Peptides against a protein of PDB entry 1IK9. Designs and how they scored, part 103

Target 1, 211 residues: chain A of PDB entry 1IK9
Amino acid sequence: MERKISRIHLVSEPSITHFLQVSWEKTLESGFVITLTDGHSAWTGTVSESEISQEADDMAMEKGKYVGELRKALLSGAGPADVYTFNFSKESCYFFFEKNLKDVSFRLGSFNLEKVENPAEVIRELICYCLDTIAENQAKNEHLQKENERLLRDWNDVQGRFEKCVSAKEALETDLYKRFILVLNEKKTKIRSLHNKLLNAAQEREKDIKQ
Target 2, 207 residues: chain A of PDB entry 1IK9 as posed
Amino acid sequence: MERKISRIHLVSEPSITHFLQVSWEKTLESGFVITLTDGHSAWTGTVSESEISQEADDMAMEKGKYVGELRKALLSADVYTFNFSKESAYFFFEKNLKDVSFRLGSFNLEKVENPAEVIRELIAYALDTIAENQAKNEHLQKENERLLRDWNDVQGRFEKAVSAKEALETDLYKRFILVLNEKKTKIRSLHNKLLNAAQEREKDIKQ
Target 3, 195 residues: chain B of PDB entry 1IK9 as posed
Amino acid sequence: MERKISRIHLVSEPSITHFLQVSWEKTLESGFVITLTDGHSAWTGTVSESEISQEADDMAMEKGKYVGELRKALLSVYTFNFSKESAYFFFEKNLKDVSFRLGSFNLEKVENPAEVIRELIAYALDTIAENQAKNEHLQKENERLLRDWNDVQGRFEKAVSAKEALETDLYKRFILVLNEKKTKIRSLHNKLLNA

## One batch from the design tools (peptide; made by RFdiffusion4, then SolubleMPNN)

Design b2_p16_3_s1 (from b2_p16_3, 7 letters changed)
Fold by OpenDDE base, seed 3:
Order: sequence, then structure tokens, then C-alpha cells
Structure b2_p16_3_s1 (fold): chain B 211 residues (1-211), chain C 211 residues (1-211), chain A 16 residues (1-16)
Amino acid sequence: as target 1 above (211 residues)
Amino acid sequence: as target 1 above (211 residues)
Amino acid sequence: SEKKEFEKKIEEMLKE
């Protein structure tokens, strides 16, 4: 089950922050439970998949688009203040919300809620859920922080090994060329020496022919 | 200002989760505001730095140790269930808590609370704080997740460059040795050819002398 | 070992 709590303002009580809890299975389309509270009283209602489908049809809106608007209205919390207006009558227990566009306001949905007999239980459970969510998010934050610190260390280690590899490659090339030049120079010297011996032998033969 | 909300169980009402809010400036030692709620009623009290110091003295406990015990009792939430026991009288508004050790229970602290006239405001503000904390923690989680993904990519990039550098170093060594052998063999062939020319010249000179 | 073998091969190649 998924759950979202948002703060809303009611047109009837704009000075009192209300809390809108929505609970659903996987998708809001499958239906949801709505709970409204002012921190003293609570009201709850269930919206079925069939009611969502009917409301989409009544609005002449494609169901996926309608559910998308429901999600924005009911789950976004204090989204951009002026887009969704919430209304609730404590007398009739009728909750409705409107989407405000520049030139037109239209009702997006409405729900009959029931006053909860023991609002303190609902409020306590809501606070418990908030505290559990805080604890879970803190544990996740600590895990991600430790993982980021690990990844940064591992990156620095590989970077340092890479830099050493680059330097070692350059050093290897330089060493191999220096050794190669030494060996080549020795072979060149031996070739020069042998050429000089051949030249001397030819000069001696020319002397022997001239007696 | 720092704030912590925890769920506690009162000895008088063990079936009803209560919420203990503590608010303080930098350290709990500087004093704090305590708020207790059951989701219907709320009680608040202020504990000064002087009261904390006095209670530490009355307990014959070093202040830092006492503040450490206060922090565990008041801020840990549902720590190991049996270590701290909370008591509250709704009639006297007297709150006290005990530390339970194997062979001894002792009072750790006590506070006079005042019943809040409008508990709904306190409850709403408490829920608002929870929702704000959830939003902040979610934003931090998203940031850490993105950073984690970045660090992992950067690690993979450097690792891939490192592996290429290792392979390139090995390839360089192999290539340089192959080239070196080719040039050496050419020089050796030239040396052998020059030696054969010297040997032939010596043999011709021996023929000319016998002639 | 390979470096030493190569050095030895070079030295042998130098003696000839």
C-alpha cells in the first residue's frame, strides 16, 4: 500500500492547515482511501475504481488524464498554490476540489467523507507513519552517504593507479629507447671497425702489386 | 533550533502511543522545550539550563553524563523498550521518566507540564514539521542518489582508462622489442657480411703470395 | 625474468 500525506488549505478555513492523507494500492486508479484532519477532528472516505471511472466519464476526460489530475491535486501537497482549491463542509461531510485555470475553474472531483469517531487514533497513526517515513529516509540517507564516500575513495584509488600507469608507460618507453641506442651504437662501431680493416687490407694489396 | 519527535508509551496508558517532542538550541544542555501529545490533548513545558544543572547535581551525576542520559531518554524514540519508562499524570501535569537497570530503577528526570489550550495547533504544527522533514530528507535522498550515479560513472570511466593504459603499456613493450630485434638482426647480417669479405681478402692474398 | 632473458639475448647478440 502506498500513502501520501499533504497539507492543504480549505476555502472555508484558509487560516487552518488541514492534512489530506491518501492511501492506495499500486496506482491511484485502483481506488483510494482519503482522510482529512485539522489536528482535532478527522474525516475519512473510500473512493473505488468504479467511482474514479465514473467521474472521468462525467467530466468527459480520458481516464489516464483524469487520474493524472487526481494525482496532482491529492498527492502533490502544497503544489503551486493557486491551481487546486479544496472545499469541505463539516456539516455535510462533502469534500470537493477544483482546478483553477486562467479563465475557468472546474470541479475535478468530490467525495462524501464520514466523521471519524476517534480522531485521536487517526491522528496518532498519521504521526506514526510520518515518524516511520522519517526513520526510513534517514536510514536511506546514511546508506547513500556511506556509499558515496566509498565510491569517492574507490575513484581516487583507481585515478592514482591510472596516473602511475601513465608515468610507468612513459618511463618504460624512455628506458627501452635509451638501451636500444646504446646497443645500436655498439653495433655501428663494430661495423665501422670492420670497414676500416677491409680498407687497410685493400691498401696493403695495392702495395704488394707495386716490386 | 533542533527538534526531535519520538513515540513513547506511558505507564498509565500503555495502549496509547504518545508523542514526545523536544526542541532545543544547539545542545540539549542549554535547555529545551518538551511537548507531549496523545493526538487529542497536548502538554508543554520548558526546561532551563539551570534546571538541567540542578537535576544533575541532585542525582550526583556529572552534567555531561546526565545530559547524555537525557538525550537517550528523550531523543532516541523507541530505543530498547525496557531501558526508559515514562510516566505522566494528566491531573497533576507531572511528567517523569525512569531508567531501568537490571537490579535498580531510578528517576532520571521530571518536568511540570502545562495543558495546551488549543492542542490542535500544536498537533498541526507537529505534523507540518514531520512533513517538512520528509520533504527535506527526500530532496537529500534524490541528491545523494544522483551523486552516487555520477560517482559510479566516473569510476567506470577511470577504470576503463586504466585498463587501456595497462594494455597499452604491455603492447608498447612488445612492439619496441620486436622492432629492436629486427634492427639488431639487420646489423648482425651486415657484420657477418663484412667478416666474410675480410676472410676472402685474406685468402686471395695467400694465393698471390704462393703465386 | 623476461627482461633478464631479453638482456641476456641482447648480450649474446652483442658477443657474436
Scores: peptide ipSAE 0.016, ipTM 0.833, DockQ to the pose 0.133
Fold by OpenDDE base, seed 5:
Structure b2_p16_3_s1 (fold): chain B 211 residues (1-211), chain C 211 residues (1-211), chain A 16 residues (1-16)
Amino acid sequence: as target 1 above (211 residues)
Amino acid sequence: as target 1 above (211 residues)
Amino acid sequence: SEKKEFEKKIEEMLKE
């Protein structure tokens, strides 16, 4: 079961923050339970998959698109753009919400809720869920922080080894060239010396033939 | 101002989760506001720095040690070891808590609370704080996750470059040695050829003298 | 490529 709690403002009570809890199984399309609270009273309703399908059909909206709009309205709360407005009558227990476009507002959905007999239990469970979510998110953040610190160390270690490898490659090339030049020059000097000895021997032979 | 909300169980009401909110300025030692709620009623008390000092003195405990125990009791909730027990009378509004050691329990502190006139406002504000904390922690989590993914990519890139550098260094050494051997062998062959020419020239001279 | 420049440098040094 998945759950989302949103802060909303009701058009009828704009000065009092309300909380909208939605709970569902695998997808919002399979139906959901909606709970509204003002911190004193609570109201709950169940919306079935068949009701979601009927509302989509009544709106002449494709079901996947309709469920997409429900997800934005009910799970995001009133976004920073006030794109969704929420209405609730405590007398009729009728909850409805609208999508606000530039010059047009339209009703997206409506639910009949029932007043909860023990609102304190619903409120306590809601606070428990918030505290559990905080603890889980803190544990995830501490884990990710430790992993980031590890990855940064590992990156610095490999970077330092890479820079040493580059420098060692350049140094190896330079050293091998210097050694190569030394040995090559030694062999060239020996070749030059042997050529000079051959020239001298040929000149001496030409002198011996000329008596 | 800092705030911590803890889930606690009262000895008098072990079946009902209560919430203990503590709010303070820079340190708990400067005093704090304590709020208790059951999701229907709320009770609040203010504890001054002077009261904390007096309680520490009455306990014959060093103030820093006492504040350390207060922090564990009031900000951690009942830890998994049930080391702290909480007591509250709704009639007297008297709240006290004890530290449980193996064979000894002792009272750590006690507060007179006042019943809040509008508990719904306190509960709404508490839920708002929980939702804001969840949103902040989620944003931190998403940020840390993106950084983790970045650091992992950067590590893989440097690791791959490092492995290529190692292989390129080994290949360079092998290639330079092969080239060096080829050139050295050519020069050694030229030296041997020149020595043979010198030996032949010397043998021809010795024949000319015997003739 | 560094390899071809190296080859050229060796060949020049061998002609001398």
Scores: peptide ipSAE 0.016, ipTM 0.834, DockQ to the pose 0.157; fails the geometry check
Fold by OpenDDE base, seed 4:
Structure b2_p16_3_s1 (fold): chain B 211 residues (1-211), chain C 211 residues (1-211), chain A 16 residues (1-16)
Amino acid sequence: as target 1 above (211 residues)
Amino acid sequence: as target 1 above (211 residues)
Amino acid sequence: SEKKEFEKKIEEMLKE
């Protein structure tokens, strides 16, 4: 079971934060349980897949699009754009919500809820779920933080090895060139010396022929 | 202000999860506000720094150690080891908690609470805080996840550059040695040729003298 | 390419 709790404002009680819990199996399209609370009272309703399909049909909206609007309305809470207006009557237990567009407001859905006899149990379970979610998210956060620190160390280690490799490559090239020049110059000097010896030998031979 | 909510079990109502909220400024030692709720009723008390000091003195415990026990008891909730037992009387509004050791149980602290007239407001605010904490932790987790993915990419990039640098260094060394050997061999061949020319010139001169 | 510049530098150094 998946669950989402959001804060909403009711048109009838705009000064009192209400909490909307939606619980579903795998997909919201398969139906869901909706729970509303003001921290004192609670109301619950079950919405079937057939009711979701009927609401989509009554709206002449494609079911996937309608379910997409339900997700935005019911799982995100009142986004800052007041795109969704929530209405609830405590007397009739009738919950409905509207989508507000610039030039048109229309009812997106409506649900009959039932007043929970023991609201404290629902509220306690809701708080327990929040605390469990906090603990799970904290553990995940600590894990991700430790992994981040590990990855940063590993990055610094390989970066430092890379920089050393670059420097070592440049140093090797420079050293090999210097050694090459030294040996080359030694061989050039020897070649020059041998050429001078050949020239001298030729000059001596020309002197010996000239008596 | 810092805040922690924990779930606790009361000795008087072991079947009902209670929630213990502790709110403090910077350090628990400076005093705190304690709030208890069962999801229907709420009770609040303020504990001053002087009361914390007095409780530590009455226990003959060093204040830092005592505050360390308060943190474990009040901020961690009932850990799985049942090391802390919580007691509350709804009639007297007296809250006390014990530390259970193998051979000794002792009272760690006690607080007079007051029944909140509007528990729904306290409960709504508590749920709001939980939802805010969930949202903050989710945003932090998403950030850390993206950063981990970045660091992993950056690590792979520098690792690949490092491997290329190592290979390039080895290739450079091998290439420079091959070129060096080629040039050296050419110079050696030229030196040998010049020596042979000198030897031939000397042999011709020796023939000319014998002739 | 660095390789051709190196070869050229070697050849210049070999002519000198």
Scores: peptide ipSAE 0.016, ipTM 0.834, DockQ to the pose 0.176; fails the geometry check
Fold by OpenDDE base, seed 1:
Structure b2_p16_3_s1 (fold): chain B 211 residues (1-211), chain C 211 residues (1-211), chain A 16 residues (1-16)
Amino acid sequence: as target 1 above (211 residues)
Amino acid sequence: as target 1 above (211 residues)
Amino acid sequence: SEKKEFEKKIEEMLKE
């Protein structure tokens, strides 16, 4: 089961933060359990897949788009833009929410909730879930941090080896060329010396022919 | 202000999860606010630096060691080893906790709590803090994940460049040697040819002198 | 060591 708890403000009680818990299996589309609490009282309702389909049909909205709006409204809380307005009557236990656009507000959905007999149990379980989520996220954070530090070390090590390889390649090329030039110059000098000896021998022979 | 919420079990109510909130400025040693809740009622007490010092002295324990035990007891919850036992009387509002060792249990500390008049406000604020902590940790985790993915790509890129540099160094060395051998062999052949011409010229001159 | 081995290889190739 997946769960999301969000903070919301009710139009009827804007000074009191409420908490909206939504729990579902795999997809919000297949139905969900909604729980509302003010930290003293709690109210729960089950929303079926058929009710979600009926609300989408009544709105003349495509079901995937409607479920997309439900996901934004119920799982993200009232974002800073107050795009979603939440209403709840403690008397009727009727919960409804509206999408507020610039020139139009429209009801997205409505649910009948039931007052929980033991709200403290629901509140304790909600706090337990929050604490468990914090612990899991902290463990993930510590793991990712250690992995980040490892990857950074490994990157620095390879970068340093790469820079040494570049420098070693340049040094090798330079050293090879210098050594090769020295040897080539030695061979060129020997060729020039042998050529001069040949020219001298030819000149001496031409003198011997001229007595 | 720093805050830690932990789940605890009270000896008096082992079937009901309680939540222990501790809040402090910089160090637990400088004093803290303790809040206990069962999800319906809440109790709060302030513990001063002087009370912490007095409890350490009464225990004949070094203050740093005592604060270290307080930190383990109050901030880690009852770990799976039940090393810390928590007791609370709703009647007297007296909270105390013991450290359980193999052959000895001893009281670590005791605090007078006061029943909160509006427990719902304390519970709502506690849930808000949990949700804010979840959101912050989620944002940190998403950041660290993206950074780890970046570092892994950067590592792979440098590793691939390093391997190419190694291969290029080996190829350069091999190519330079092959080219050098070819040029050297050409020069050696030219030297041998010039030497043979010199020997022939010397032999012809020796024939001309005998003639 | 690598530099000396390299020197030795060059010298051997030059004597041949």
Scores: peptide ipSAE 0.020, ipTM 0.835, DockQ to the pose 0.166; fails the geometry check

Design b2_p16_3_s2 (from b2_p16_3, 7 letters changed)
Fold by OpenDDE base, seed 2:
Structure b2_p16_3_s2 (fold): chain B 211 residues (1-211), chain C 211 residues (1-211), chain A 16 residues (1-16)
Amino acid sequence: as target 1 above (211 residues)
Amino acid sequence: as target 1 above (211 residues)
Amino acid sequence: EEKKEFEEKIKKMLEE
């Protein structure tokens, strides 16, 4: 079961923050339970998949699009754009909400709610859910923080090894060249010495022929 | 101002989850406001720094240690160890809590509370704080998740560069040695050729002398 | 490119 709690303002009672809880199984399209509270009283209603389908048809809206609008209205709270207006009558227990566009406002949905006999239990359960959600999110935050610290250490370790590898490559090249030059110079010296010996031998032979 | 909400169970009403809110400025040692609610009624009291100091003295406990125990009792909720027992009388508005050790239970503190006239406002504000805390923690989670994904990419990039550097170092060494051997072999061949020319010249000279 | 520069350096050292 999935749940979302949001704060809303009612047109009838704009000075009193209300809380809208929506509960559903896997998808909002399959129906949901809606609970409204002012922190003293609570009201609950159930919306079926058939009612959602009928409301989409009555609006001439594609069902997936309609469910997308329901999700924005009921699960997001009144986001910073005041796009959704909520209305509730405590006398009739009739809840309805409107989407406000630039040129057109339209009713997105309406629900009959029932007053909860024991609102304190519903409110306590709602607070418990909030506290559980806080604890779960805190545990996730601590886990992600530790993982980030680990990844940062691992990155620093590899970066340091990479820098050492680059330096070691340059040092290796320099060392190999120095060794090569030394051996090459020895061989060049030996070649020059052998050429000089050949020239001397040729000069001696030319002297011996000339007597 | 800092705040913590926890769920507690009262000895007098173990079937009803209560919520304990503690609010303080910077440090719990400087005093705090305590609020108790059952989701219908609320009770509030203020504890001063002087009362905290007096209670520590009366217990013959070092103030920092006492504040440490207050923090565990009042801010942690009844953790999984049931180390703290909470008592409240709705008639006297007297709240007290005990620490249960293996061999000794002792009263850690007691507070006179006052019944709140408008509990719905306190409850609404408490729910608002929970929802704000959830939103803040969710935003932090999303940030940490994105940072984690970034760090993982950066790690993979450096790791791949490091592996390429290692392979390039080995390839460089192998290539340098191959080139060195080629040049060395050419010089060795030239040395051998010059030695053979010297030997031939010496043999010809020895023939010319015998002739 | 590094390979060619090395070959040219070696070639120059051989001619020297």
Scores: peptide ipSAE 0.021, ipTM 0.836, DockQ to the pose 0.176; fails the geometry check
Fold by OpenDDE base, seed 1:
Structure b2_p16_3_s2 (fold): chain B 211 residues (1-211), chain C 211 residues (1-211), chain A 16 residues (1-16)
Amino acid sequence: as target 1 above (211 residues)
Amino acid sequence: as target 1 above (211 residues)
Amino acid sequence: EEKKEFEEKIKKMLEE
């Protein structure tokens, strides 16, 4: 089961933060349970897949688009743009929410809730879930931080080896060329010396023929 | 201000999870505010630095060690070892906690709490803090994950460049040697040819002298 | 070590 808790402001109680919990299996499309609380009272409602489909049809909205709007409204909380307005009557236990655009407001959904007899249990469970989520996220953060530190060390080690390899390659190439030039020069000198000896021998033979 | 919320079990109400909030400035040693809630009622107490010092003295415990025990008791919640037992009387608003070791239990601290008139506000604020903490931790997790992915890519890129550099070094060395051998062999052949010409010229001159 | 082995290889190739 997936859960999302969001803080919302009700039109009827704008000074009191309410908490909207939505819980669902795999996808919000399959239905969900909503719980509303003000930290004293709690109200719960179950929304079926059939109700979601009916609301989409009544709106003449494609179901996937409607579910997308439900997800934005119910799982993101009141975004900074106040795009979604939440209404709840404690007397009727009727919850509805509207999407507000510049020139158009429309009801996105409505649900009947039931007042929970023991709201303290619901509130405690909600706080427990928050604390468990915090602990899990902290453990993930610590793990990711340790991995980042490992990856950074590993990167520095490879980078240092790479730089040493580049430098060693350049040094090797330079040393090879220097040694090769020395040897070539020795062989060139020997060739020149042998050519001079041949020229001298030919000149001496020409002198011996000329007596 | 720093805050920690923990779930605890009271000896008097072992079936009902309570939440212990501790808030402090910089260090727990400077004093703290404790808030206890069962999701319906809330109780708050302020503990001063002087009270912490007095409790340490009454225990004949070094203050730093005492603060260390307070931190373990009040900020970790009931660890899996039930090392800390929490007691609270709703009638007297007296909160105390004990450290339980195998053969020794001792009171670690005691505080008078006051019942909050509007517990719903305290509970709402507590839930808000949990939700804010979740959002912050999620943002940190997403950041760390993106950095891990970046560092892994950067590592793979450097590793691939390093391997190419090693292979290129070996290939260069091998190619240079092959080229050097070819040029040396040409020079050796030329030297041998010139030596043979010198020997022939010397033999012809010896024939001309014997004639 | 690699540099010495290389030096020895070059030296041997030159004496040959």
Scores: peptide ipSAE 0.019, ipTM 0.837, DockQ to the pose 0.154; fails the geometry check
Fold by OpenDDE base, seed 4:
Order: structure tokens, then C-alpha cells, then sequence
Structure b2_p16_3_s2 (fold): chain B 211 residues (1-211), chain C 211 residues (1-211), chain A 16 residues (1-16)
């Protein structure tokens, strides 16, 4: 079961933050349980898949698009742009919400809620869920932080090895060239010396032929 | 201001989860505000630094150790080992808690609370804080996750460059040695050829002298 | 390119 709690403002009570809990199985499309609370009273209703389908049909909206609007309205809370307006009558227990566009506002959905007899239990369970979610998110944050620290160490280690490899490659090339030049120059000197000896021997032979 | 909300069980009402909010400025030692709620009623009290010091003195406990026990009792919630027992009288508004050791239980602290006139406002604010904390922790989790993905990419990139550098270094060394050997062998062959020419010239000269 | 420059440098040093 998935759950989302959001803050909303009711048109009838704009000074009192209300909390809208939505609970569903796998997909919001399959139906959901809605719970509204002001921190003193609570109201709950069940919305079936058939009711969602009927609301989509009544709006002449494609079901997937309608469910997408339900997700935005009911799960994201009051967005900063007041795109969704929430209404609730404590007398009739009728909850409805509207989408406000520039030129047109229209009712997006409506639900009959029932007043919860023991609102304290609903509120306690809601707070428990918030605290559990905080604890889970904290544990995840600590895990991700440790993983970041590990990855950063591993990166620094490989980076340092890479820089050493680059420097060692350049040093190796330079050393090999220097050694090569030294040996090559030695061999060139020996070749020049042998050529001079051959020239001298030829000159001596030409002198011996000329008595 | 720092805040922590924890679940506790009262000895008088073990079936009803209570929530203990502690709010403090920088350090718990400097005093704190304690708020207790059952999701219907709320009770609040202020604990001063002087009261904390007096409780530590009355217990003959070092203040830092006492504050350490307060942190464990009041900020961690009911640990799985029931090391701390919480008591509250709704009639007297007297809150006290005990540390349970194997052979001895002792009172760790006691506070006078006052019943909040508008508990719904306290509960709404508490839920708002939980939702804000969830949102902040979610944003932090998303940031840490993206950072982990970045660090992993960066690690893979450097690792791949490092492996290429190692292979390039080995290839360079091998290539340079092969080239060096080829040139050295050519020069050695030229030296041998020049020596043979010198030997032949000397042998011809010795023949010309014998002739 | 660096490999070619090296080959040219070696070749030049061998001709020298």
C-alpha cells in the first residue's frame, strides 16, 4: 500500500492548514482511501475505481489524463500556483476540488467523506507514518552519504594512480630516449673511428705502391 | 532552533502512542521546550538550564552525563529495550521518566507541563514539521543519489583512462625497445663490416709485403 | 603525431 500526506487549504477555512492523506494499492487508478484532518477532527472516504472512471466519463476526460490530474491535485499538495482549490463542508461531509485555469475553473472531483469517530487514532497513526518515513529517509540519507564518501575516496585513489601513470609514462619515454641517444652516439663514434682507420690504411697502401 | 519528535508509551496509557516533541536552541543543555500529545490533547512545558543543572545535582550526576541521558531518553524515543519508562498524569500535568537498569530503576527527570488550550494548532504544526522534514530529506536523498551517479561516472571515466594509460605505457616501452634493438643491430652490423674490411686490408697489405 | 615526431627525430639522429 502506498500513502501520501499533503498540506491543503480549504476555501472555507483558509487560516487552518488541513492534511490530506491518500492511500492506495499500487496505482491511484484502482481506487484510494482519502483522509482529511485539521488536527482535531478527521474525515475518511473510499473512492473506488468505478467512481474514478465515472468522474472521468462525466468530465469527458480520458481516464489516464484524469488520474494524472488526481495525482497532481491530491498527492502534490497545494502547489505554489493555487492551481487546485479544495472545498469541504463539515456539515455535509462533501469534499470537492477544482482546477483553476486562467479563464476557467472546473470541478475535477468530488467525494463523500464520513466523520471519524476517533480522530485521535487517525492523527496518531498519521504522525507515526510521518515519523517512520523520516526515520527511513534518514537511514537512506546516511547510506547515500557513506556511499558518496566511498565513491569519492575510490575516485581520488584512481585519479592519483592515473596521474602517477601519466608521469611515469613521460619519464619512461624521456629516459629511454636519453639512453638511446647515448648508445647511438657511442656507436656512431665507433663507426667514424673505423672509417678513419680504413681511410688511413688506404692512404698508407697508396704510399707503399708509389719507390 | 532544533526539534525532535519521538514516539513514547506512557505507563498509564500503554495502548495509546504518545508523541514527545523536544525543541531547543543549539544545545539541549541550555534548556528546552517539551510538548506531549496523544493526537487529541497536548501539554507543553519549558525546562530551563537551571532546572537541568538542579536535576543533575540532585542526582549527583555530572551535568554532561546527565544531558547525555536526557538526549537518549527524550530525543531517541522508546528504544527497543524499554530502558526508559515515561509517566504522565493528566490530572497533575506531571511528567517524569525513569531509567531502567537490570537491578535498579531510578527517576531521571521530571517536568511540570501545562495543558494546551488549542491542541489542534500544536498537532497541525507538528504534522507540518514532519511533512517539511520529509520534503527536505527527500530533496537531500535526490541530491545524494544524483551525486552518487555523478561520482560513479567520474570513477568509471578515470578508471578507463588509467587502464588505457597503463596499456599505453607498456606498449610504448615495448615499441621503444624493439626500435632500439633494430637500430643497435644495424650499427653493430656496420661496425662488424668495417672491422672485416680493416682485417682484409691488413691481410692484403701483408700479402703485398711478402710478395 | 608524437610517434611520428619521434620517428623523425630518431631518423634525423641516425642520418646525422
Amino acid sequence: as target 1 above (211 residues)
Amino acid sequence: as target 1 above (211 residues)
Amino acid sequence: EEKKEFEEKIKKMLEE
Scores: peptide ipSAE 0.017, ipTM 0.836, DockQ to the pose 0.162; fails the geometry check
Fold by OpenDDE base, seed 5:
Structure b2_p16_3_s2 (fold): chain B 211 residues (1-211), chain C 211 residues (1-211), chain A 16 residues (1-16)
Amino acid sequence: as target 1 above (211 residues)
Amino acid sequence: as target 1 above (211 residues)
Amino acid sequence: EEKKEFEEKIKKMLEE
């Protein structure tokens, strides 16, 4: 089961932060359980897949688009953009929410909730879930931090080896050329010496023929 | 101000999870505010630096060691080791906790709490703090994940360049040797040819003298 | 070491 808890402000009680819990199996489309609390009282309702489909049809909205709007409204909380307005009557247990666009507000959905007999149990379980989520996220963050520190060390090690390899390649080329030039110059000197010996031998032979 | 919320089990109510909030400025040694809740009622007490010092002295424990035990007891919750036992009387508002060692249990500390008049406000603020902490930890997690993915890409890029540099160094050495051998063989062939010409010239000169 | 092996290989090829 997946769960999301958000803080919301009710139009009827704007000074009191309420908490909206939504829980579902795999996808929100398949239905969900909604719980509202003010930290003293709690109210719960179940929304079926058939009710979601009916509400989408009543709105003349494509089901996937409607579920997308439900997800934004119910799982994100009010968000920074005041795009969603939440209304709840504690007397009728009727919950409804609206999407506010620049020139048009429209009701996105409505649910009948039931007052929970033992709100303290719901509140305790909600706090437990928050504490579990904090612990899991802290463990993930500590793991990712250790991995990032490892990857940074590994990157520095390979970068240092790469720089040494570049320098070693340049040094190898320079050294091999220097050695080759030395050997080539020795062979050129020997060739020049042998040519001079051939010229001298030819000049001596021309002198011996002239007598 | 720093804050930690933990779940605890009270010896008097072992079936009901309680929440222990501790809030302090900079260090727990300088004093703290403790809040206990069961999700319906809340109780708060203030503990001063002087009370912490007095309790350490009464226990004949060094202050830093005592504060270290307070930190383990109050900020970690019960932990997996059942090392700390928590007791609370709702009638007297007396809270005390014990450290359980293999053969010895001892009282670590005790506090007088006061029943909060508006527990719903304390519970709402506690849930708000949990949700804020979840959001902050999620943002840190997303940041660390993006950095991890960046560092992994950067590592793969440098590793691939390093492997290419190693291969290029080996290829350079092999190519330079092949080129050097070709040029040296040409020069050796020219030296051999010039020596043969010198030998032939010497043999012809010896024939001309015998003639 | 590789540098010394190459020097010896060049030297041997120059003597041959």
Scores: peptide ipSAE 0.019, ipTM 0.836, DockQ to the pose 0.168; fails the geometry check

